# Designs tried in a protein design run: peptides against a protein of PDB entry 2ODG. Part 12

Target 1, 89 residues: chain A of PDB entry 2ODG
Amino acid sequence: MTTSQKHRDFVAEPMGEKPVGSLAGIGEVLGKKLEERGFDKAYVVLGQFLVLKKDEDLFREWLKDTCGANAKQSRDCFGCLREWCDAFL

## One batch from the design tools (peptide; aimed at target 1 G38 V44 Q48)

Design b2_p14_8_s1 (made by RFdiffusion4, then SolubleMPNN; from b2_p14_8, 5 letters changed)
Fold by OpenDDE base, seed 2:
Structure b2_p14_8_s1 (fold): chain B 89 residues (1-89), chain A 14 residues (1-14)
Amino acid sequence: as target 1 above (89 residues)
Amino acid sequence: MDVEKARELGSAAV
């Protein structure tokens, strides 16, 4: 499969203060749920991703449990953070 | 690392 433009836009540049909703797989619904849980910026979700040692299964399960992300949403979000880290971390 | 420990670490980091 191919990546979305949203994914490409995110991985192309430093994360900065981008909102959590800028992550691939995170739309308005999931974004608001994440914000309510304290994950208001993409870098906060990045923090969780890193604390989970970049483990796909752990991260995707966490995302599902935290905001109700489905398999595609969690996969897209994980892939987005993985590729961003590969480029910038 | 199991899921519970990972989640605890995540919660502590935020």
Scores: peptide ipSAE 0.168, ipTM 0.764, DockQ to the pose 0.131
OpenDDE base, seeds 1, 3, 4, 5: peptide ipSAE 0.076, 0.029, 0.028, 0.187; ipTM 0.675, 0.588, 0.597, 0.763; seed 5 fails the geometry check

Design b2_p14_8_s2 (made by RFdiffusion4, then SolubleMPNN; from b2_p14_8, 5 letters changed)
Fold by OpenDDE base, seed 5:
Structure b2_p14_8_s2 (fold): chain B 89 residues (1-89), chain A 14 residues (1-14)
Amino acid sequence: as target 1 above (89 residues)
Amino acid sequence: MDVELARKLGEEAV
């Protein structure tokens, strides 16, 4: 599938202190739920992505269980972090 | 689902 502009904006540069809501697939609703669980910055979710060894199924299941992300949202978020890591890690 | 909530959820896929 084709990526969103939000995805392209995120993977184009170092993520720095970007909020969790800057991740593709994560908007205001899911972002607030993630923040309530301690995942307020995109780099905290990146940390979880890396702890799960970049495994797609594990990460997407975690995201669903943590904030209620649907299949599209979890796919977009995973792809966003995967491509960011390919560029900067 | 609430109309405003549906809008916000839709924005998460943009």
Scores: peptide ipSAE 0.200, ipTM 0.724, DockQ to the pose 0.031
OpenDDE base, seeds 1, 2, 3, 4: peptide ipSAE 0.199, 0.188, 0.191, 0.182; ipTM 0.714, 0.712, 0.715, 0.704

Design b2_p14_8_s3 (made by RFdiffusion4, then SolubleMPNN; from b2_p14_8, 6 letters changed)
Fold by OpenDDE base, seed 3:
Structure b2_p14_8_s3 (fold): chain B 89 residues (1-89), chain A 14 residues (1-14)
Amino acid sequence: as target 1 above (89 residues)
Amino acid sequence: MDVELAERLGREAV
């Protein structure tokens, strides 16, 4: 599988104050749903990823249950956070 | 992070 440009742009630099919609797999629809639940910044979703101890199944299930992400969206989001952590954490 | 969000994160991690 290949990554998107959105993924590459995210993992290439510190995430700072980037909005949740900057995460690969998270578009306008999922982003708004996440914001309504208090996940307004990418680093808040990173926090959830870390609290779940980087477990792929738990994170992807959480994302599906929280905002309705499908399998591809949750996979892209997980991969984005995993690779960012490998580079910067 | 507010108290309600912190509580949700905690429950989701269990």
Scores: peptide ipSAE 0.056, ipTM 0.556, DockQ to the pose 0.099
OpenDDE base, seeds 1, 2, 4, 5: peptide ipSAE 0.055, 0.050, 0.048, 0.058; ipTM 0.558, 0.554, 0.553, 0.557; seed 5 fails the geometry check

Design b2_p14_8_s4 (made by RFdiffusion4, then SolubleMPNN; from b2_p14_8, 6 letters changed)
Fold by OpenDDE base, seed 2:
Structure b2_p14_8_s4 (fold): chain B 89 residues (1-89), chain A 14 residues (1-14)
Amino acid sequence: as target 1 above (89 residues)
Amino acid sequence: MDVELAKELGEKAV
């Protein structure tokens, strides 16, 4: 399975202050819900990802429960953070 | 860690 350009753009550089919506799998709808819950920056979601010890199932379930992400959205978001961490953490 | 704990931690963090 191929990745999106959005994924490639995110994993290519330090995330800095990028908004939560810059994460692969996080569109306008999910981004707004995450922002309403206090996850306005990509690095805040990264924090949750790290607290969950980078566990895919736990993270994807958390994302689903937090903003209603479907399987593809949570997979894309997880993969985005995993590959970013492999490169920059 | 379970999802409920993860949610709690997230809520405390933000």
Scores: peptide ipSAE 0.139, ipTM 0.744, DockQ to the pose 0.117
OpenDDE base, seeds 1, 3, 4, 5: peptide ipSAE 0.056, 0.135, 0.126, 0.130; ipTM 0.682, 0.735, 0.733, 0.731

## One batch from the design tools (peptide; aimed at target 1 Q48)

Design b2_p15_1 (made by RFdiffusion4)
Pose (drawn by RFdiffusion4):
Structure b2_p15_1 (pose): chain A 89 residues (1-89), chain P 15 residues (1-15)
Amino acid sequence: as target 1 above (89 residues)
Amino acid sequence: AEVEEARELGKAAVE
């Protein structure tokens, strides 16, 4: 999973108020769609993951149906958000 | 309402 340094950096230090495009697997284009959907910050998107009880199928369907992210990009967000929770939740 | 719920949970998780 050749995730960018952002994946390790993200689960290496607190998120703070970093932008939603900062989440691994969410590019600038995808960050914009989520932003238009009311997720201007990454901690708002992490909240969606928590609401879905880490249901990978619901999460991937939600992200894909919400912005059109591919099955590949959604995997990065799931492990990225999930691993952050493992160190942080 | 869904976004607000996710905002509050996510904000609490990163505090």

Design b2_p15_1_s1 (made by RFdiffusion4, then SolubleMPNN; from b2_p15_1, 5 letters changed)
Fold by OpenDDE base, seed 3:
Structure b2_p15_1_s1 (fold): chain B 89 residues (1-89), chain A 15 residues (1-15)
Amino acid sequence: as target 1 above (89 residues)
Amino acid sequence: SLVEKARELGEAAVA
C-alpha cells in the first residue's frame, strides 16, 4: 500500500514533541477531539499504542471510539506508529 | 488514568 508524504515525514525522524496532528490519518478534526481527551502530543498516542501492545485491532478500535476515526484514518495512524517504532524503538 | 499511563509510557519511549 502507498503512504502519504505526511507519513514519510513522521517516520523519518524522532518524533520529540510533535503535536498529535502530525500523525498520519489525524487531521484537524480528529486532532482537536484527541486533544480534548488529553492526547495532545504524538508521543501520548504512541504511549497508548504501546499500552495496547501494538495490537492493530485494539488500537484502531480505541482510536475510532476516542475520536471517531474512520477505517482509513485509523489504518494510517496505526501504520505510521508501527513504522516509527520499527525505526526508533 | 488511561491518558496519564499513555503519556508516561510514550514520554519514556521518545526520551
Scores: peptide ipSAE 0.823, ipTM 0.968, DockQ to the pose 0.896
OpenDDE base, seeds 1, 2, 4, 5: peptide ipSAE 0.094, 0.194, 0.822, 0.192; ipTM 0.694, 0.738, 0.968, 0.735

Design b2_p15_1_s2 (made by RFdiffusion4, then SolubleMPNN; from b2_p15_1, 6 letters changed)
Fold by OpenDDE base, seed 4:
Structure b2_p15_1_s2 (fold): chain B 89 residues (1-89), chain A 15 residues (1-15)
Amino acid sequence: as target 1 above (89 residues)
Amino acid sequence: DLVEKAEKLGRAAVE
């Protein structure tokens, strides 16, 4: 399947202090909800991804429960973090 | 705390 330019931009370089909204699948609406819960930087969501041992079902369920992400949004976010880790971690 | 745990792991991973 295809990826977005947003995904490609994210996985192409180190994450640094990028905001949570830079993650594929996370738009302004979901980003604001994540920020309100304390997930203000992309690396904090990466941390949760690692806490869950990169388990797709657990991560996507967490994202849905935390900010209301739908199936496509959670898939895009998971894939974005998985590919970033494959490249940089 | 979940957020604190995630933040610590994530920060270490991108340093």
Scores: peptide ipSAE 0.799, ipTM 0.966, DockQ to the pose 0.895
OpenDDE base, seeds 1, 2, 3, 5: peptide ipSAE 0.041, 0.079, 0.797, 0.081; ipTM 0.662, 0.687, 0.966, 0.642

Design b2_p15_1_s3 (made by RFdiffusion4, then SolubleMPNN; from b2_p15_1, 7 letters changed)
Fold by OpenDDE base, seed 4:
Structure b2_p15_1_s3 (fold): chain B 89 residues (1-89), chain A 15 residues (1-15)
Amino acid sequence: as target 1 above (89 residues)
Amino acid sequence: DLVEKAKKLGEAAVK
């Protein structure tokens, strides 16, 4: 399916110290909630993605439980990290 | 701690 420019921008380069809000599917509302829980950088969410062994269901469930992400937001975020990993890991 | 676990693994991945 189609991706956003935000997704394409994220997967195009190393993420370094990018804020959590740079992840596709993570806007200001979800980003703030993630930051409050200690997930302030995109790489911390990447870490959780890897902890869950890149399992889509587990990750999307975690994201929902952690910041209230809906199905589209969690799908976009998962896809963003999956494709980033395919490119750089 | 879940956050620290994620931080460690994520930091290692992007290093």
Scores: peptide ipSAE 0.797, ipTM 0.965, DockQ to the pose 0.884
OpenDDE base, seeds 1, 2, 3, 5: peptide ipSAE 0.792, 0.792, 0.795, 0.794; ipTM 0.964, 0.964, 0.964, 0.964

Design b2_p15_1_s4 (made by RFdiffusion4, then SolubleMPNN; from b2_p15_1, 6 letters changed)
Fold by OpenDDE base, seed 5:
Structure b2_p15_1_s4 (fold): chain B 89 residues (1-89), chain A 15 residues (1-15)
Amino acid sequence: as target 1 above (89 residues)
Amino acid sequence: ELVELAKELGEAAVK
């Protein structure tokens, strides 16, 4: 599969304090919903990804239930975090 | 999910 520039920008460097909206698949609409639930930084979503033991189905279902992400958005977000972890964790 | 747990694990992972 191909990736977006947003994905490549995210996985290229440590994420630090990047906002949740910097994650691939997370635009302004989903980002605001995540922020309302307390997931304001990309690293908080990373934390949830780790809580779920990097399980794709569990994470994507959680993201859908939490902010209404569709299949592509949840796929992009999962892939972004997986590749970031492969590089930096 | 527990957002506070996610915050703690995520912060530890990126520090």
Scores: peptide ipSAE 0.760, ipTM 0.948, DockQ to the pose 0.815
OpenDDE base, seeds 1, 2, 3, 4: peptide ipSAE 0.758, 0.758, 0.759, 0.759; ipTM 0.947, 0.947, 0.948, 0.947

Design b2_p15_2 (made by RFdiffusion4)
Pose (drawn by RFdiffusion4):
Structure b2_p15_2 (pose): chain A 89 residues (1-89), chain P 15 residues (1-15)
Amino acid sequence: as target 1 above (89 residues)
Amino acid sequence: EQEELVEEGVERAKE
């Protein structure tokens, strides 16, 4: 899973108020769609993951249906957000 | 501070 350094950096330090496009697997184009959907910050999107009880199928369907992210990009967010929770939740 | 942001994020995600 050749995730960018952002995946390791994200689960290596607190998220703070970093932009939603900072989450691994969310590019600038995808960050914009989530932003238009009321997720201007990454901690708002992490909240969606927590609401879905880490249901990978619901999460992927939600992200894909919400912005059109591919099955590949959604995997990065799931492990990225999940691993952050493992160190941080 | 980080915990508060997570909590806020959960509430906003529900909206």

Design b2_p15_2_s1 (made by RFdiffusion4, then SolubleMPNN; from b2_p15_2, 7 letters changed)
Fold by OpenDDE base, seed 2:
Structure b2_p15_2_s1 (fold): chain B 89 residues (1-89), chain A 15 residues (1-15)
Amino acid sequence: as target 1 above (89 residues)
Amino acid sequence: KEKELIEEGIKKAKE
């Protein structure tokens, strides 16, 4: 599996106050939808990811239901958070 | 309101 530069940039450093749109797989369209639901920061989505016990199926399904993410987008977002957690959590 | 939206999202995800 290959990763994007966006993924690599995100997992390389503490996420701090990065916006939700900095997550791999989350572009402008999905980012705005997430922000409308209260998920304006990447760390808020991280919180959801952790509450779901880092479960891929649960998280990806949540993301799809919440912002309409397709399979590629949800995969990228999940992988981004998983690898960030592996490095920093 | 933001907190409420997040809580609703979490509840739905766990169903």
Scores: peptide ipSAE 0.089, ipTM 0.680, DockQ to the pose 0.112
OpenDDE base, seeds 1, 3, 4, 5: peptide ipSAE 0.033, 0.031, 0.028, 0.068; ipTM 0.634, 0.629, 0.617, 0.665

Design b2_p15_2_s2 (made by RFdiffusion4, then SolubleMPNN; from b2_p15_2, 7 letters changed)
Fold by OpenDDE base, seed 3:
Structure b2_p15_2_s2 (fold): chain B 89 residues (1-89), chain A 15 residues (1-15)
Amino acid sequence: as target 1 above (89 residues)
Amino acid sequence: KEKELIEEGIELAKK
């Protein structure tokens, strides 16, 4: 599998206060929906990822149910958080 | 369980 520059930019450094839209797979549309549901920062989505024990199926289903992410968007977002955690957690 | 975890996550995020 190949990654986007957006993915590489995210996993390269500490997450800090990066907005939710900085996550790979999360564009303007999904980002706004996530923000409306209280997930305004990438670290809040990271929190959900960790609460779900880093389970891919659970996280991707959650993301779909929460903001309408399609299969590619949820896969990209999951991969982004997984690789960030591998580097920094 | 998944539904519960989803609801809990959303609830916490809204605070």
Scores: peptide ipSAE 0.064, ipTM 0.680, DockQ to the pose 0.097
OpenDDE base, seeds 1, 2, 4, 5: peptide ipSAE 0.057, 0.056, 0.031, 0.052; ipTM 0.680, 0.677, 0.622, 0.674

Design b2_p15_2_s3 (made by RFdiffusion4, then SolubleMPNN; from b2_p15_2, 8 letters changed)
Fold by OpenDDE base, seed 4:
Structure b2_p15_2_s3 (fold): chain B 89 residues (1-89), chain A 15 residues (1-15)
Amino acid sequence: as target 1 above (89 residues)
Amino acid sequence: KEKKLIEEGVKKALE
């Protein structure tokens, strides 16, 4: 499977204060829903990813339940955070 | 549930 440029841009550098919408798989619709739930920054979603011990099934289920992400969106978001962590954590 | 931990914390912080 291949990654998007959005994914590559995200995993290439420290996360800093990037908005939640910077995550691969998180577009305008999902981003707004996440922001409404308090997940305004990518690092807040990273926090959830980490407390779930980087478990793919748990994280993707959480993302679906939280903002309505479909399978591809949750896969892309998970992969984005996984590879970012591999590089920087 | 583990998957609600951060979300619940955020909700409380936003009160």
Scores: peptide ipSAE 0.079, ipTM 0.695, DockQ to the pose 0.082
OpenDDE base, seeds 1, 2, 3, 5: peptide ipSAE 0.074, 0.060, 0.061, 0.069; ipTM 0.693, 0.679, 0.677, 0.690

Design b2_p15_2_s4 (made by RFdiffusion4, then SolubleMPNN; from b2_p15_2, 7 letters changed)
Fold by OpenDDE base, seed 5:
Structure b2_p15_2_s4 (fold): chain B 89 residues (1-89), chain A 15 residues (1-15)
Amino acid sequence: as target 1 above (89 residues)
Amino acid sequence: KEEELIKEGIELAKK
């Protein structure tokens, strides 16, 4: 699979205070929904990703249930966090 | 399992 520039930008550097919308697969619509549920920063979603023990199915299901992410959006977001963790965690 | 982990995570975040 190919990745987006957004993905590459995210995985290339420490996460810091990046907003949730910086995650690949998370646009303005999904980002707003996540923010309304308390997931305003990318690192909060990272926290959920880690609580779910980096399990792809659990995380993607969570993302779908939480903000309505479709299959591609959840795949992109999962891959983004997975690769970031591989580099920096 | 997902539901349980989500709820646990939320509770932890409240602290």
Scores: peptide ipSAE 0.052, ipTM 0.672, DockQ to the pose 0.075
OpenDDE base, seeds 1, 2, 3, 4: peptide ipSAE 0.046, 0.043, 0.047, 0.046; ipTM 0.654, 0.651, 0.665, 0.662

Design b2_p15_3 (made by RFdiffusion4)
Pose (drawn by RFdiffusion4):
Structure b2_p15_3 (pose): chain A 89 residues (1-89), chain P 15 residues (1-15)
Amino acid sequence: as target 1 above (89 residues)
Amino acid sequence: HTKEEMIAAAEKANA
């Protein structure tokens, strides 16, 4: 999984109030859609992951249905958000 | 931000 340095940087230090486009697998275009959906910060999106009980199928369907992210981009967010939780939850 | 705050923020965004 050739995730950008952001994946390792994200699970290496607290998220703080970084923008939603900062989550691995969420690009600027996708960050905008989630932002229009009320997720102007990444910690709001991580909340959605927690609400879905880490259900990968529900999460991928949610992200894809919410913004149209491909099956590839959703995998980065799942492991990215999940790994952050592993170190941090 | 705590786990509960993140969940509450997500629920607010979905309302």

Design b2_p15_3_s1 (made by RFdiffusion4, then SolubleMPNN; from b2_p15_3, 7 letters changed)
Fold by OpenDDE base, seed 2:
Structure b2_p15_3_s1 (fold): chain B 89 residues (1-89), chain A 15 residues (1-15)
Amino acid sequence: as target 1 above (89 residues)
Amino acid sequence: MSREEMIEAAKKALE
C-alpha cells in the first residue's frame, strides 16, 4: 500500500489551524459537507477521532455518516490522523 | 457503550 502526497504533507508537521480539507481523503466535496457540520478545522476531526478512541471502524463509520465518505476516503482520512497522532501526540 | 451509542454521543458533542 502507498500513501498520497497529501497524506505525507499532513503527517509531516504540526496540524495547527489547517482546514479540514487538508486531511487525506477529504476533498472539496467532503470538506464542504464537514464544514457545514461544524468541522471546519482538521483539529476538530482529530477531536472526534480521539473521542472515538482512535477506533478505525467507529471513526470511518462516523465519517461516512457525517459527510458521505466512501471506503477509500474514510480509510485515507483515518490513516492520516492515525499517523499524525503517532508522530505528534 | 454500543457502536451506535458511541457514534451518537460523539455527534452530539459538536451540537
Scores: peptide ipSAE 0.142, ipTM 0.758, DockQ to the pose 0.104
OpenDDE base, seeds 1, 3, 4, 5: peptide ipSAE 0.140, 0.056, 0.140, 0.141; ipTM 0.759, 0.693, 0.765, 0.760

Design b2_p15_3_s2 (made by RFdiffusion4, then SolubleMPNN; from b2_p15_3, 8 letters changed)
Fold by OpenDDE base, seed 5:
Formats: sequence, C-alpha cells, structure tokens
Structure b2_p15_3_s2 (fold): chain B 89 residues (1-89), chain A 15 residues (1-15)
Amino acid sequence: as target 1 above (89 residues)
Amino acid sequence: MSEEEMIQAALEALK
C-alpha cells in the first residue's frame, strides 16, 4: 500500500529525540493524548511496540485504547514503526 | 493472558 510523506520521512533516518507526533498516523490530537500518558517521544512508543513483540493486533489495540486511534491511524503508526525497525534494528 | 490482559501488563511494566 502507498505511504505518506510523513511515513517516508520517519523511516528514512534514526528517530533520535523525535516527538511522538512525528509518527505516521499520530496527529496533534493523538499526540497530546499519548504525551499525557507518558509517551512523549517516538522512541517511547517504539518501546511499547517492542514490548508487545511487534505484534500488529496487540499494538494497534493498545494504540486505540491509549489515545483513541482509529483503524487507519493505528495501521499507519504500526507500519511506520515496523519499517523503521526493519531498517535500523 | 487475553490480549487486553497482556496490554495492561505491558502498560504496568512501563510505570
């Protein structure tokens, strides 16, 4: 499937200290909700992604439950982290 | 564990 420019920008380089809002599928509204739960940086969400052993269903369900992400948002975010990990882990 | 229980355990581990 086609990806967004935001996705391509994220997966192209080490994520460093990028804010959670840099993740594909995570806009300002979802980003604020994630930040309120302690997920202020993209690497913290990456940590959760890894704790869930990169399981798509678990991660997307977590994201939905944590910040109210819809199906597209959770898919975009999962794909973003999966492809980043494929490139850099 | 159910999916929900696993998610909650993962969240608790982050605290």
Scores: peptide ipSAE 0.071, ipTM 0.658, DockQ to the pose 0.097
OpenDDE base, seeds 1, 2, 3, 4: peptide ipSAE 0.069, 0.069, 0.064, 0.064; ipTM 0.655, 0.643, 0.642, 0.642

Design b2_p15_3_s3 (made by RFdiffusion4, then SolubleMPNN; from b2_p15_3, 7 letters changed)
Fold by OpenDDE base, seed 1:
Order: structure tokens, then C-alpha cells, then sequence
Structure b2_p15_3_s3 (fold): chain B 89 residues (1-89), chain A 15 residues (1-15)
């Protein structure tokens, strides 16, 4: 599967204080919902990703339940965090 | 625990 430029931009560098909306698969709609639930920074979502032991099914289910992400959005977000972790953890 | 329980626990632990 090919990745988006948004994905590549995110995985290319430490995420620092990047907003949650910088994650691949997380647009304005999902970003606002995540922010409303306290996930305003990408690193907070990373935290959840790690607490879920980087499990794809668990993370994608959580994301769906938390912000209404569809399959494509959750897959893109998961892949974004997975590849970021592979590079920087 | 169920998937839902695991997700809930993880979410709470993050807070």
C-alpha cells in the first residue's frame, strides 16, 4: 500500500508538540473530536497506541469508538504511528 | 477481559 504525503511528513521526524491533526487519517472532523476528548496532541494518541501494546485491532477499535474513524482513517492513523515508532522508539 | 474492557482500562490508565 502506498502512503500519503501526510504520512511521510509525520514519520520523517520526531513528533514533538504536533497537533493530533497531523496524524495520517486524522482530518479536521476527527481531529476536533479527538481534541474534545482530551487528545489534542499527536503524542497523546501515541500514548494510547503504546498502552494498547501497539495492537492494531485494539487501537483501530479505540479510534473508531473515540472519534468515529472509519476503516481507512483508522488504518492510516495506525500505520502512521507504527512507522513512527519503528523509526524513533 | 473483553476487548472493550481492555480498551477502557487502557484509556483510564492513560488519564
Amino acid sequence: as target 1 above (89 residues)
Amino acid sequence: MSREEMIAAALEALK
Scores: peptide ipSAE 0.087, ipTM 0.707, DockQ to the pose 0.097
OpenDDE base, seeds 2, 3, 4, 5: peptide ipSAE 0.076, 0.038, 0.080, 0.085; ipTM 0.710, 0.639, 0.713, 0.719

Design b2_p15_3_s4 (made by RFdiffusion4, then SolubleMPNN; from b2_p15_3, 8 letters changed)
Fold by OpenDDE base, seed 3:
Structure b2_p15_3_s4 (fold): chain B 89 residues (1-89), chain A 15 residues (1-15)
Amino acid sequence: as target 1 above (89 residues)
Amino acid sequence: MSREEMIEAAKEALK
């Protein structure tokens, strides 16, 4: 499938201290909800992605339950982390 | 862990 510029910008380089809102699929609304739950940096969400063993269904369900992400948002976020890991992990 | 256990553990993270 096609990707957004936001996705391409994220997967192009080490994520470092990038905020959670830098993840594809995570806008201002979802970002604030994630931050309220302690997920302020993209690497914290990466940690959750890895704890769930990169399982798409588990991660997307978790994201929906945690911040209310819809199907597209959770798909975009999952794809963003998957491709970042393929390049840098 | 089972899928159910992993989901539960994930939901408990950073509470």
Scores: peptide ipSAE 0.119, ipTM 0.758, DockQ to the pose 0.149
OpenDDE base, seeds 1, 2, 4, 5: peptide ipSAE 0.118, 0.114, 0.113, 0.118; ipTM 0.754, 0.752, 0.756, 0.752

Design b2_p15_4 (made by RFdiffusion4)
Pose (drawn by RFdiffusion4):
Structure b2_p15_4 (pose): chain A 89 residues (1-89), chain P 15 residues (1-15)
Amino acid sequence: as target 1 above (89 residues)
Amino acid sequence: SEFYEETEEKAKALA
């Protein structure tokens, strides 16, 4: 999973108020769609993951149906958001 | 759609 340094950096330090496009697997284009959907910050998107009880199928369907992210990009967010929770939740 | 809207509002309120 050749995730960018952002994946390791994200689960290496607190997220603070970093932009949603900062989450691994969410590019600038995808960050814009989520932003238009009311997720102007990454901690709002992590909240969606928590609401879905880490249901990978519901999360992928939600992210894909919400912005059109591919099955590949959604995997990065799942492990990225999930691993952050493992160190941080 | 309704499910997504509901879970999104819950996630926004949580944040």

Design b2_p15_4_s1 (made by RFdiffusion4, then SolubleMPNN; from b2_p15_4, 9 letters changed)
Fold by OpenDDE base, seed 3:
Structure b2_p15_4_s1 (fold): chain B 89 residues (1-89), chain A 15 residues (1-15)
Amino acid sequence: as target 1 above (89 residues)
Amino acid sequence: MKKIEELTKKAIELA
């Protein structure tokens, strides 16, 4: 499936201190909701992704339940983290 | 999953 430039920008380099909103699929609305729940940096969401053992269904369900992400948003976010991990983890 | 989320939140609060 075709990826966004936002996805490509994220997976191209170490994420460092990038905000949660830099993740593909996470716009202003979802980003603010995640920040309110303590997920202010992309690496915190990465942490959740990792404790869920990179499981797509678990992560996407978590994201939906946590910030109301729809199917595309959760898919984009999952794919972003998966490919980042494949490159740098 | 919910249990993991709760633990994640605890970690955030302690950080």
Scores: peptide ipSAE 0.122, ipTM 0.730, DockQ to the pose 0.318
OpenDDE base, seeds 1, 2, 4, 5: peptide ipSAE 0.068, 0.089, 0.081, 0.109; ipTM 0.654, 0.691, 0.677, 0.715

Design b2_p15_4_s2 (made by RFdiffusion4, then SolubleMPNN; from b2_p15_4, 8 letters changed)
Fold by OpenDDE base, seed 2:
Structure b2_p15_4_s2 (fold): chain B 89 residues (1-89), chain A 15 residues (1-15)
Amino acid sequence: as target 1 above (89 residues)
Amino acid sequence: MEEIEELTKKAIELA
């Protein structure tokens, strides 16, 4: 499988203060829903990802339950955070 | 793990 440019842009550098919408799989719709729930920065979602011990099933289920992410969106977001952590954590 | 998930979500929403 191939990744999106959005994914590549995110995993290429420290995330700093990037908004939640900068995560692969998180578009305008999901981003707004996450922001409404307090997940406004990518690093907040990273925190959830880490608390869930980087578990794919748990994280993707959380994302689905929290903002209504579909399978592709949750997969893209998970992959984005996984690869970012592999590079920078 | 579900407990941790819910606690984390709640904490963030209340922050």
Scores: peptide ipSAE 0.089, ipTM 0.693, DockQ to the pose 0.254
OpenDDE base, seeds 1, 3, 4, 5: peptide ipSAE 0.045, 0.082, 0.038, 0.087; ipTM 0.636, 0.682, 0.636, 0.692; seed 4 fails the geometry check

Design b2_p15_4_s3 (made by RFdiffusion4, then SolubleMPNN; from b2_p15_4, 8 letters changed)
Fold by OpenDDE base, seed 4:
Structure b2_p15_4_s3 (fold): chain B 89 residues (1-89), chain A 15 residues (1-15)
Amino acid sequence: as target 1 above (89 residues)
Amino acid sequence: SKLFEELSKKAIKLA
């Protein structure tokens, strides 16, 4: 499947202190909701992704439950973190 | 903290 430029920009470099909104699939609305729940940086969401053992179903369900992400948004976010990990972990 | 509670909630689901 195709990816967005936002996805490509994220997976291309170490994430450092990038805000949660830098993740593919996470726009202004979802980003604000995640920040309100303590997930203000992309690396905090990465932490959750890793705690869930990179499981797609668990992560996407978590994202839906946490910020109301739809299927495409959760897919994009999962793919973004998966490919980042493949490159940097 | 709120974040700790969020993470622990998912840890419980995994167990």
Scores: peptide ipSAE 0.075, ipTM 0.670, DockQ to the pose 0.149
OpenDDE base, seeds 1, 2, 3, 5: peptide ipSAE 0.037, 0.040, 0.045, 0.044; ipTM 0.650, 0.686, 0.695, 0.682

Design b2_p15_4_s4 (made by RFdiffusion4, then SolubleMPNN; from b2_p15_4, 10 letters changed)
Fold by OpenDDE base, seed 2:
Structure b2_p15_4_s4 (fold): chain B 89 residues (1-89), chain A 15 residues (1-15)
Amino acid sequence: as target 1 above (89 residues)
Amino acid sequence: MERQEKLSKEAIELA
């Protein structure tokens, strides 16, 4: 299994003020839905990821329930945050 | 949505 360039770009540097749409797996559709729910920045989703103790099943289900992410989108987003945390947290 | 997921989401939304 390979990662996307979007994933690699995200995990390569501090996320700073990057919008939620910068996360792998989060495109225009999901990004807008997340923003409508108050998750406008990638670091807000990071916060949720950490509150859920980096649990894949919990996070992916939360993402699905929150913005309608499918299996691939939630997997990509989870992997993106996991690897970012491994590098910078 | 499971209880912990709901609570965590609500906490973030309240911030």
Scores: peptide ipSAE 0.069, ipTM 0.720, DockQ to the pose 0.301
OpenDDE base, seeds 1, 3, 4, 5: peptide ipSAE 0.068, 0.049, 0.042, 0.061; ipTM 0.713, 0.690, 0.667, 0.700; seed 1 fails the geometry check

